# Peptides against a protein of PDB entry 4HTP, part 92

Target 1, 231 residues: chain A of PDB entry 4HTP
Amino acid sequence: SQTVASHVPFADLCSTLERIQKSKGRAEKIRHFREFLDSWRKFHDALHKNHKDVTDSFYPAMRLILPQLERERMAYGIKETMLAKLYIELLNLPRDGKDALKLLNYRTPTGTHGDAGDFAMIAYFVLKPRCLQKGSLTIQQVNDLLDSIASNNSAKRKDLIKKSLLQLITQSSALEQKWLIRMIIKDLKLGVSQQTIFSVFHNDAAELHNVTTDLEKVCRQLHDPSVGLSD

## One batch from the design tools (peptide; made by RFdiffusion4, then SolubleMPNN)

Design b2_p17_3_s4 (from b2_p17_3, 9 letters changed)
Fold by OpenDDE base, seed 4:
Structure b2_p17_3_s4 (fold): chain B 231 residues (1-231), chain A 17 residues (1-17)
Amino acid sequence: as target 1 above (231 residues)
Amino acid sequence: MTPFQKAFEKKIEELEK
């Protein structure tokens, strides 16, 4: 069955997240998220116009926006050091070169941008002059690849993990990779709380999540903002 | 309207044809 996520470019989510991060005020951050969510819901209604009782929901996007609440997908087993080494290899960076050292020593302030401790930002600046300007992945494809990574991590198949990571990286812009890294590390640094995200999604979302701890159930049961938990 | 919103609207229009 067709899903909204299979039609939404990952780049669109990343652009939204970038706008949220760059916004100074809570209200502006909320606006950007709401605009994306509203567009998603409208697309859902159009896509499923002739189909009732679909299981499709905002879940594919929500689990990337709130990756720390992921419970369906197992651990990736990926840390910043692994990604650093992968990028050094993939980009054929000299190991003693400036860019390789930036990636490996991401906790130490080495650059002018004040990105110390934020591996994703450091990676972004290394990738920006070297990567494609536009990615080609949908949200569904990103989730499929992340599922593969988690599954292969559980199976201790390091080679297949690398393969899926390479597929993600080679089909993504520098900006998309910045956000992908943050999703994998489970720290988006949006400057907006989980509670705020839930409140914008649905008035009952925080409550339902507190009871179920199931992000998919939250997204599915509260897909319609006008239909409450008790309805 | 943001660029991605415009893209979404275009896709919706394509689905409604």
Scores: peptide ipSAE 0.167, ipTM 0.784, DockQ to the pose 0.907
Fold by OpenDDE base, seed 2:
Structure b2_p17_3_s4 (fold): chain B 231 residues (1-231), chain A 17 residues (1-17)
Amino acid sequence: as target 1 above (231 residues)
Amino acid sequence: MTPFQKAFEKKIEELEK
């Protein structure tokens, strides 16, 4: 069956996240998230207008926005050091060069940008002049690749993990990779709380998540913002 | 309207045809 996630470019989510991060104040951050969510719901209604009882929901996006709440896929087994080494290899960066050292020593302040400790931002600046300007992945494809990484990590298939990571990287812009890294490391730095995200999604979302700890159930059962838990 | 919003509206319109 068709899903909304199969039609939404990953770049669109990343652009939304970027706007949220750059926004000053809770209200503006909420606005950007709400606009994305509303568009998603409208798209869902259009896509599924002739189909009842679909299981499709906001879950594919929500699990990327709140990666700390992911429970379906196993651990990735990926840390910043692994990504640094992968980028050095992929970009053929001189090991003693400035950019390679920035990636490997991302915790040490080496510049005026104040990006110390934020690997994703450091990677972004290294990638920006070197990678494609527009990514080609959908949200569904990103989730499929992340599922593959988790599965192969559990199976100890390091070569296949690398393959999936390369697919993600080579098909993503620098901005998309910045957010992808943050999703993998599970720290988006949006400046809004989990509670705020849930409250915008649905009035009962936080409560249902507290009971079920199942993000997919939350997204599915509370897909309609006008239908509450008691209905 | 942001480029994202425009893109989504266009996609929705295409689905509604």
Scores: peptide ipSAE 0.148, ipTM 0.775, DockQ to the pose 0.792
Fold by OpenDDE base, seed 5:
Structure b2_p17_3_s4 (fold): chain B 231 residues (1-231), chain A 17 residues (1-17)
Amino acid sequence: as target 1 above (231 residues)
Amino acid sequence: MTPFQKAFEKKIEELEK
């Protein structure tokens, strides 16, 4: 079945997240998220115009925006050190070179950017001059690859984990990889609380999530902002 | 209108044709 996520470029989500992060005020952060959500809902209505009973929802995007609430897929088993080593290998960086050392020692950066402790930002600057300018992945494809990583981690298939990571990396811009890293590490640093995200999505979203702890259920049952839980 | 919003609108228009 066709999903909204199969049509939405991952780059569009990343651009939205970047705008949210760069915004100084809560109101502006909320606006950027709301605009993306409204566009998603409008696209959903158009895509499913002739189909009333669909299971499609905002869940594919929401699980990337709130990755700490992920319950469907198991742990990735990926840490910053693993990603650092992967990038050094993939980019053929000299092991004793400046960029390799930045990735490995991301907690104590010696560089000009005050990005101490943020591996994703360190990676971004290393990747920016080396990666393609525009990625080709959809949100669905990103989730499929992340599902593969989690499944293979559970199965202890390290080689297949690496394969899926390489597919993500080689088809993503530096900016997309910055956000992908944050999704994997489960720390987006948006400056907006989980409660705020839920409140913008639906008035009853926080309550339903508190009861069910099921992000997909929240997205499906509360897909329409005008229809409440008691309806 | 943001670049991504424009892209969404174009895709919606394509779906409505």
Scores: peptide ipSAE 0.158, ipTM 0.780, DockQ to the pose 0.915
Fold by OpenDDE base, seed 3:
Parts: C-alpha cells; sequence; structure tokens
Structure b2_p17_3_s4 (fold): chain B 231 residues (1-231), chain A 17 residues (1-17)
C-alpha cells in the first residue's frame, strides 16, 4: 500500500532538520518541526481519503528524527571510522591528503570551522564539492536501505552492507549525507530535547512511549493530535 | 510558505484531481 513516506523526498526532511539546527531559540525550532509534521498529516489525509483503516503514520520520519529510540531495526554495526574509510575509497581520496586525514582524524581540530568531533560536519565539507546537488531518495527508500544494512549486519554480510551504503551515498547530496550520517550514528545535534519533539507531536506521546517503548505504536495510536490516550 | 510546504500542497492538489 502507498505510504506518505513513499512520496516525501528525504531532502525535505533534511532541509527541515537543517532549519531546526540553525534556529537559535526553542520556539523557532518547534515551529520548523510543527510545519513539517502538519504538512505530513495533511498529506496523509489526502492520500488516505478513501481508506479509514490504515497503518500508515509518521513513524518512518520519527524513527529518523529520534534514531536513539529505534527498536525495530537492529544495530547497523557502522562507526565513523568505517564511514571515513568508505568515503576515502569511494571518492578516491589520497590517503595522505588533507581530506582523507580530516575524515580519519575528525576528533582533532584541523581547521577554523570548530567542528572537531562532529564527523558529519567534516564529511559535509569534503562531500560538498564532490557530490550531487540534489538527491533522489524518498524517506521510504532511505528506511528500506537502512533496514537492509541492519539485516545484513546481523547476517555478517559485509559486502551487502557496503552495497546498500553506496546506494545511499551515490543518491544523496552532501547535506542529505550529513544528516544520514547523524541518523546512523544516532546523534542529530538538533538542540531540542526528545520531550519537546514528543510534546509537539502529541500531548500524550511522551507518556505512551515511556510505557510501551514502541515508537511505531506511539505514532499510530497518537496520529490524530485531537484524540488522546483516554479517548 | 516554505519550499517543502509548496511541494506538499502541489502533491495534495494532484491527489485531489
Amino acid sequence: as target 1 above (231 residues)
Amino acid sequence: MTPFQKAFEKKIEELEK
């Protein structure tokens, strides 16, 4: 069946996350998230106008926004060092060159940007002149590829993990890859708390999550902001 | 209206035809 996630470009989520990160105040961060969520819900209503009982929800996006709460997908087995080596290989970077060393030594300050310790930002600057300006992936496709990575990690199929990573990388802009890396490493650095994200999504979301620890259940049961847990 | 909101509105209009 069709899902909202199959229609939403991954680039749109990434641009929203970028706006949230760059916003100074809590109120502005909340506004950007709310606008994305409201648009998603409106699209859901239009897409499923003739179907009252659907399992589709905000879950495909929420699990990327709160990746530390992922419980359905198993561990990726991917660290910054693995990604650094992959990028060096894929981009054919000289191993002793400045860009390769920046990726490998991302924890050490190497420049004026002050991004030491943030691998995703280091990767962004390396990728910006070398990658596509516009990505082609939907949120659904990103989740499918991430599912493949987790499944193949569990099965110890390293070659298939690499294949899925290459599909993600080659179909994404530098900005999209920055956020994808943060999703995989499970640190988005949005400057807004998990509690705030839940509160914007639904007033009862934090409570339901605390009891169930099931992010999909939270997104499905509390899809309508006007319908509470007790209703 | 933000670029993504415009994209969503366009898609909704397409679904309503």
Scores: peptide ipSAE 0.158, ipTM 0.783, DockQ to the pose 0.929

Design b2_p17_4_s1 (from b2_p17_4, 8 letters changed)
Fold by OpenDDE base, seed 4:
Structure b2_p17_4_s1 (fold): chain B 231 residues (1-231), chain A 17 residues (1-17)
Amino acid sequence: as target 1 above (231 residues)
Amino acid sequence: MLSEAELRFQELIEELE
């Protein structure tokens, strides 16, 4: 079945997240998220105009925005050190070179950007001059690949994990990879709380999530901001 | 002004019409 996520570029989610992160005030951060969400809902209504009771919802995006609340997809088994080694290999970086060492020693300040401890930011600057400027993945495709990674991690198939990671990486811009890394590590550093995200999504979202701990149910049941939990 | 993402959503909607 058709989904909104199958049409929305992953790049558009990433650019939205970038705007949120760069915004200083809570209100501005909220505005950027709200604008993306409202657009999503509008497209949803258009896409499913002739179909009621679809299961499609904001869930594909929400699970990437709040990856720490992921319960459907199992653990990726991926840490910063694994990604560092992967990038060194993929980019053919000299092992004793500046960029390789930056990735491996991401916890210590090595540059002028103040990115110590933020692997995704360090990776971004290494990737920016080396990767394609524009990615080609939709949100659905990203989630499909992440599903594959989690499944293969459960099956202890490291080779297939690498394969899916390579697909993600080779089809993503540096900015998209920055956010993808943060999604995998489950730390987006948006500067807004989970409560704020839920509050913007729906007035009853936090309550429903607290009861169900099911992010998909939250997104599906509260897809319409005008329809409450008790309705 | 609409963001790039918002503009793309508008384009996606228009493609359905």
Scores: peptide ipSAE 0.653, ipTM 0.952, DockQ to the pose 0.806
Fold by OpenDDE base, seed 5:
Structure b2_p17_4_s1 (fold): chain B 231 residues (1-231), chain A 17 residues (1-17)
Amino acid sequence: as target 1 above (231 residues)
Amino acid sequence: MLSEAELRFQELIEELE
């Protein structure tokens, strides 16, 4: 079936997340998220105008925004050190070079940006001069690849995990990869709480999630902000 | 002013019409 996520560029989610992160105030952060969500819902209504009772929802995006609440996918089994080694290999970075050392020693200050401890930011600056300016992946495609990674991790197929990761990063800009890394590591550093995200999505979202712990159910049942749990 | 993402959503909607 048709989904909103199959049409929305991953880049658009990433740019929204970037705006949220860069915003200093809670109100501004909320505004950026709300604008993206409202646009998503409008497109959903248009896309499914002639089809009632669809299962499509904001879930494909929400699970990337709140990756720590993921319950459908198994663990990725990916850590910063694995990604560092992958990037060094893919980019053919000298192992004793400045950029390789930045990636491997991301916890210690090695650069001028003051991003020690934030692997995604360190990776961003290494990738920026070396990657495509614009990615080509949709949100659905990103989720498909992440599903593959989780599945292959469960199956202990490291080679296939690497393959899926390569597909992700070769089709992504540096900015998209920054956020992709944060999604995989499950730390977006948005500066807004989970409660805030839920409250913006729907007044009853936090309550439903507390009961079900099912993010998809939350997104599906509370897709319409005007329809509550008791309705 | 609309963000780039908002503009693309608008375009996506228009393509359905």
Scores: peptide ipSAE 0.656, ipTM 0.952, DockQ to the pose 0.809
Fold by OpenDDE base, seed 3:
Structure b2_p17_4_s1 (fold): chain B 231 residues (1-231), chain A 17 residues (1-17)
Amino acid sequence: as target 1 above (231 residues)
Amino acid sequence: MLSEAELRFQELIEELE
């Protein structure tokens, strides 16, 4: 079955998130999110023009934007230390080298960037000169790989977890990996609240989520911004 | 001015026509 997420590059979501993060004001942050969302909905309508009863929705993107609300996917079992070690291995970084130490000691200020405590930013600068400039993954593919990681974590299959992580990493730019890390760790640092995201998505989104705690249901039932819960 | 993402969505829609 066709989905919007199967056509949208993960890079486009990441660039949108980057714009939101860099924006200073709430209004500008909201604008960037709204523009992406509106475009998504427009494409959805075109893609499903002859199929009105589809389950496709903004959910594949929303669950990456609000990863702390994920309830379908099991825990990844991945922390910053694991990622640090993986990157050191993958990039063949000297263990006592500057970049390896930055990754392992990401909580300690190591430079003038002021990124202490933000592993994703530390990783970004290490990856920038070493990674592909453009990734090749769609949002659907990213979610498939994350599903694999969660499933294999539940099954205690560490080797398969590593395999999926390597696929994510090797097919992503430094910027995409920055955001992917934040999605896995479940802290995007966008500078806008969950309430704001829901409000932009749909007027009734926060209420429905508060009752159901089901992000997919929220995205599906409130796909049309003009149709409310009581309608 | 449209963002790259917005332009991509426009292209995707055009490909359906």
Scores: peptide ipSAE 0.649, ipTM 0.951, DockQ to the pose 0.805
Fold by OpenDDE base, seed 1:
Structure b2_p17_4_s1 (fold): chain B 231 residues (1-231), chain A 17 residues (1-17)
Amino acid sequence: as target 1 above (231 residues)
Amino acid sequence: MLSEAELRFQELIEELE
């Protein structure tokens, strides 16, 4: 069936995450998340206006926002070093060049931005002058590709993992890739806690997750903020 | 002021009408 995630550009999620990260203070961070979530819910209602008992929910986005809570998708088997090497190859960066070295030695400060230890930020600045301005992937497509990566990792098909990664990369802007990297590495650095995200999503979300550890169930059962767990 | 994402959601809703 049709899902909200199949319509929402991944770029829009990333821009929201960027706003959250750049915002000073908890209140503004929460506002940006709430605005995205509310819009999602409104579109959900419109999309499924004539359909009952849909399983569609915020889960496709939530699992990218809280990737540490992912339980459906198996491990990617991807670390910063792999991504560094991939980018060096993809961008045809000289191996002994400054940009390649920045990616490989991302833990050591080399530039003016002070992004040591944050691979995604290092990658962003390398990618910024080299990538397309706007990506073309939807949230669903991103999740599909991530599913493929996890599946191929489980099957030990490294070549197919690389293929899926390349599909993600070639269809994403530098900013989108920054956040994609953080999703894969499972560290978004939003500046808001998991508890805060849950509390904004639904008053009962944290409780339900604590019991079930099932993020999809949380998103589905508590899709309506006005309907409680006990209702 | 609506964000780009919010505006896009609005457009998506309008496309359903």
Scores: peptide ipSAE 0.655, ipTM 0.952, DockQ to the pose 0.802

Design b2_p17_4_s2 (from b2_p17_4, 12 letters changed)
Fold by OpenDDE base, seed 5:
Structure b2_p17_4_s2 (fold): chain B 231 residues (1-231), chain A 17 residues (1-17)
Amino acid sequence: as target 1 above (231 residues)
Amino acid sequence: MLSAFELRVQELIAKLE
């Protein structure tokens, strides 16, 4: 069975997140998210026409937008320091070089961008001149790789974790990696609250999540914005 | 003006028809 996530480029989600982050006002942030969601639902309806009982939903995207609410996959076991070391190795950066030091000492301001403490932003600028311009991963593929990372972390298979991370990195643009890092670290810095995201998704989403703590159930049961929780 | 994603969704839908 096909899913919307298997057709949507990860780059499109990242572009939306970038717009949300750069937007100054709450209303504009909401607009960008709403437009993405509406387009997703439109594609869902087209993809699943004549198939009324599908389990496909916005969940694959929602779990990346609200990664702190992830309950299906276990912890990644990945911190900024691990990513820094990985990038230094992958990009063959001199250990005592400027870029390597920026990644390792991301909490200390060393650059001109004022990104101290924001590892994802620091990584972005290091990656921008070194990575491909356009990624090739779908949202489904990203989630599959993240599932692999979590599973292998649980199994303490560090080499396989690295393998999956390399697949993510080598198939992603610098911008996509910026957001991927934030998803892994579980801090998107969007400037919009969880409550706002839920309210835009569905009027009953916050309530259902408060009761179930099941993000997939929220996305599936409240897929149609016109159908309420009590319906 | 439609976003890049909105445009791609239209294209994807068109391929399904």
Scores: peptide ipSAE 0.360, ipTM 0.884, DockQ to the pose 0.771
Fold by OpenDDE base, seed 3:
Structure b2_p17_4_s2 (fold): chain B 231 residues (1-231), chain A 17 residues (1-17)
Amino acid sequence: as target 1 above (231 residues)
Amino acid sequence: MLSAFELRVQELIAKLE
């Protein structure tokens, strides 16, 4: 039952994503992603060295990096407005205060940062002085909580959705929450295309995804970069 | 320089041995 994702802190993925976003050139962005992926595969091989035919793959990370391609989970039913209200409540922000208004009116430029329209960045600056410096969640735990949110949204259990969101928020740093928000909203703003991500992952990844639209299948079948679809 | 994650992976692998 052990997976790579159960050992990898969510913070490590977020740090990688942050590096990718801050990099200006395509080559540098690719380098950061490749280094993360290579390390993941290395750990996978070590973790599963005595076990063949495991179903474990890069999928737990890939579905967070390319959240718009998620097909296994139902819709979260979460928008920026809901998150804004939740943060105002959780942080006990004055409703007429500057921070609350920033969250609610995130599309309006505040003049301090060029973050108009980017709710995650607005949230980050509000959260930075108020949240944990280091989160405690693994990638597996994040996915479990996101699964719970989607399932409860489908079942129209709003109270349980809130519970899972609170677990995510209270166990995450401001930076981790920035990226978590972007994953939920399904817009990471990495500055690198889906095609590039697939190309770095495996030469046949884009083709297999185009046919199957199954991100998990892509990650499992093309786990080894040296083994192609026709092999 | 290795990233924090790369270093962590090395540590995790070492624990498996």
Scores: peptide ipSAE 0.366, ipTM 0.888, DockQ to the pose 0.800
Fold by OpenDDE base, seed 2:
Structure b2_p17_4_s2 (fold): chain B 231 residues (1-231), chain A 17 residues (1-17)
Amino acid sequence: as target 1 above (231 residues)
Amino acid sequence: MLSAFELRVQELIAKLE
């Protein structure tokens, strides 16, 4: 069946996340998230106008925005060191070169941007001059690939994990990869709390999540901001 | 000012109508 996530470019989510991160105040951060969410809901209503009781919801996006709350997908088994090695190989970086060393020693403060310890930012600057300007993946496709990675990690199929990672990387811009890395590592650095995200999503979201710990249920049951849990 | 995503959503909705 058709989903909103199958129509929304991953780039659009990343652009929103970038705006949220760059915003200084809580109010501005909230505004960017709200605008994205409202647009998503509007498209949902249009897409499913003639269909009742759809299971489609904001969940595909929410699970990427709050990756720490992911419970459906198994562990990726991916760390910064693995990604560093993969990028060195993929980009054919000299192993003793500046960029390779930056990726491998990402915790060492060597940059002017204060990116020490933030692998995603270090990767971004390495990737920016080398990657596509615009990615081609939808949010659904990203989630499918992440599902594949998790499943293959569980099955100890390293070759297939690499295949899915390569697909993600080769079809993503540097900016998209920055956020993808942060999603995999589960640290977005948005500057807003989980509680704030839930409160913007729905007044009852925090409560429902506290009880169920099921992000999909939260997104599905509270899809309509005007309909509460008790309604 | 509308974001790129907001504009895209409007376009997507228009295609559905």
Scores: peptide ipSAE 0.349, ipTM 0.880, DockQ to the pose 0.811
Fold by OpenDDE base, seed 1:
Formats: sequence, C-alpha cells, structure tokens
Structure b2_p17_4_s2 (fold): chain B 231 residues (1-231), chain A 17 residues (1-17)
Amino acid sequence: as target 1 above (231 residues)
Amino acid sequence: MLSAFELRVQELIAKLE
C-alpha cells in the first residue's frame, strides 16, 4: 500500500536535518522539525483521505531521526572504519593519500574544517566533489536498504551488506551520505534532545515511549497531535 | 518561505486531487 515515506525523497529529510543542525537556537531547530512534521502530516491526510485505519505513520522518518531508539532492525554491524575502507575502495582513493588518511584517521585533525572526531563530516568533504548533486532515494527505499543491511549482518553475509551499502552510496548526494552515515552510526548531532523531538511530535510521546519503548507504536498511536493518550 | 519539502508536499497533494 501507499505510504508517505514512499513519496518523500530522502534528500528532503536530509535538508531538514541540515537546517536543524545549522540553526543556532533551540527555537529555530524546533521550527524546522515542526515544519517538516506538519507537512508530513498534511500529506498523510491527503494521501489517505479515503482510507480508514491505515498503519502508515511518521515512523519511517522518526526511526531515522532517532536511530538510537530503533528496535525493529537488528544491528548493522557497521562502524566508521568499515565505511572508511569502503569509501577508499569505491572512490579509488590512493591509500596513502590525504583523503584516505582523513577517513581512516578521522579522530585526528588533518584539515581546516575542525571536523576531527566526526566521521560523517569528514566523509562529506571527501564526497562533495566526487558524488551526485542530487540523490534519488525515498525514505522508504532507504529504510528498505537499511533493513537489508541489518538482515544480512544477522545472517553473516558481508558481501551482501556491501552490496546494499553501495546501493545507498551510489544513489545519494554527499549531503545525504553525511546524514546516512550518522543514521547508521546512530548519532545525528542535531543539537536537540530526544525529549525535544518527542515534545514537538506529540505532548504524550515521551510518556508513551517510556512505557512501551516502541517507536512505531508511539508514531501510530499519537499520529494526531490533537488526540492524546487518554482519548 | 516554504521549504523545498513543503513545496513538494503541495505539489503531491495537488496531484492527488
């Protein structure tokens, strides 16, 4: 069946996350998230206007925004070192070159950007002159590929993990890959707390999540901001 | 000013109507 996530480009989520990250104040960060969420809900209502009891919700986006709360997927088994090696191979970077060394030694300052310790940012600058300007993946497709990675990791199929990663990478811009990396590593560095995200989503979201630890349930049950837990 | 996503949502909704 049709979902909002199947229509929303991953690039749009990444652009929103980028705006949130770059915003100086809490209020502006909240505004950007709220605007994305409101638009999502508006599209949901239009998409499902003639369909009752749909299970579609903000969950596909929320699980990428709060990846540390992911409980449906098993572990990816992916760390920065693996990604570094993959990028070196994919981009055919000289192994002793500056860019390869930046990726491998991401914790050590090597450039002028001051991004030491942030692998995603280092990767971004390496990728920026080498990758597509615009990605082609929807949020649903990204989640499908991430599901594949988790499943293949569980099944100890390393080659298939690499295949899915390559599909993600080759269909994503540098900016999208920055955020994808952060989603996989489960650290978005947005500058807003989990509590703030939940509070913007729904007044009862934090409470429901605290009880259920089920992010999908939170997103489905509290899809309507005007309908509370007690209703 | 509407974001790119907000504009896209408007377009998507228009296609549904």
Scores: peptide ipSAE 0.360, ipTM 0.880, DockQ to the pose 0.810

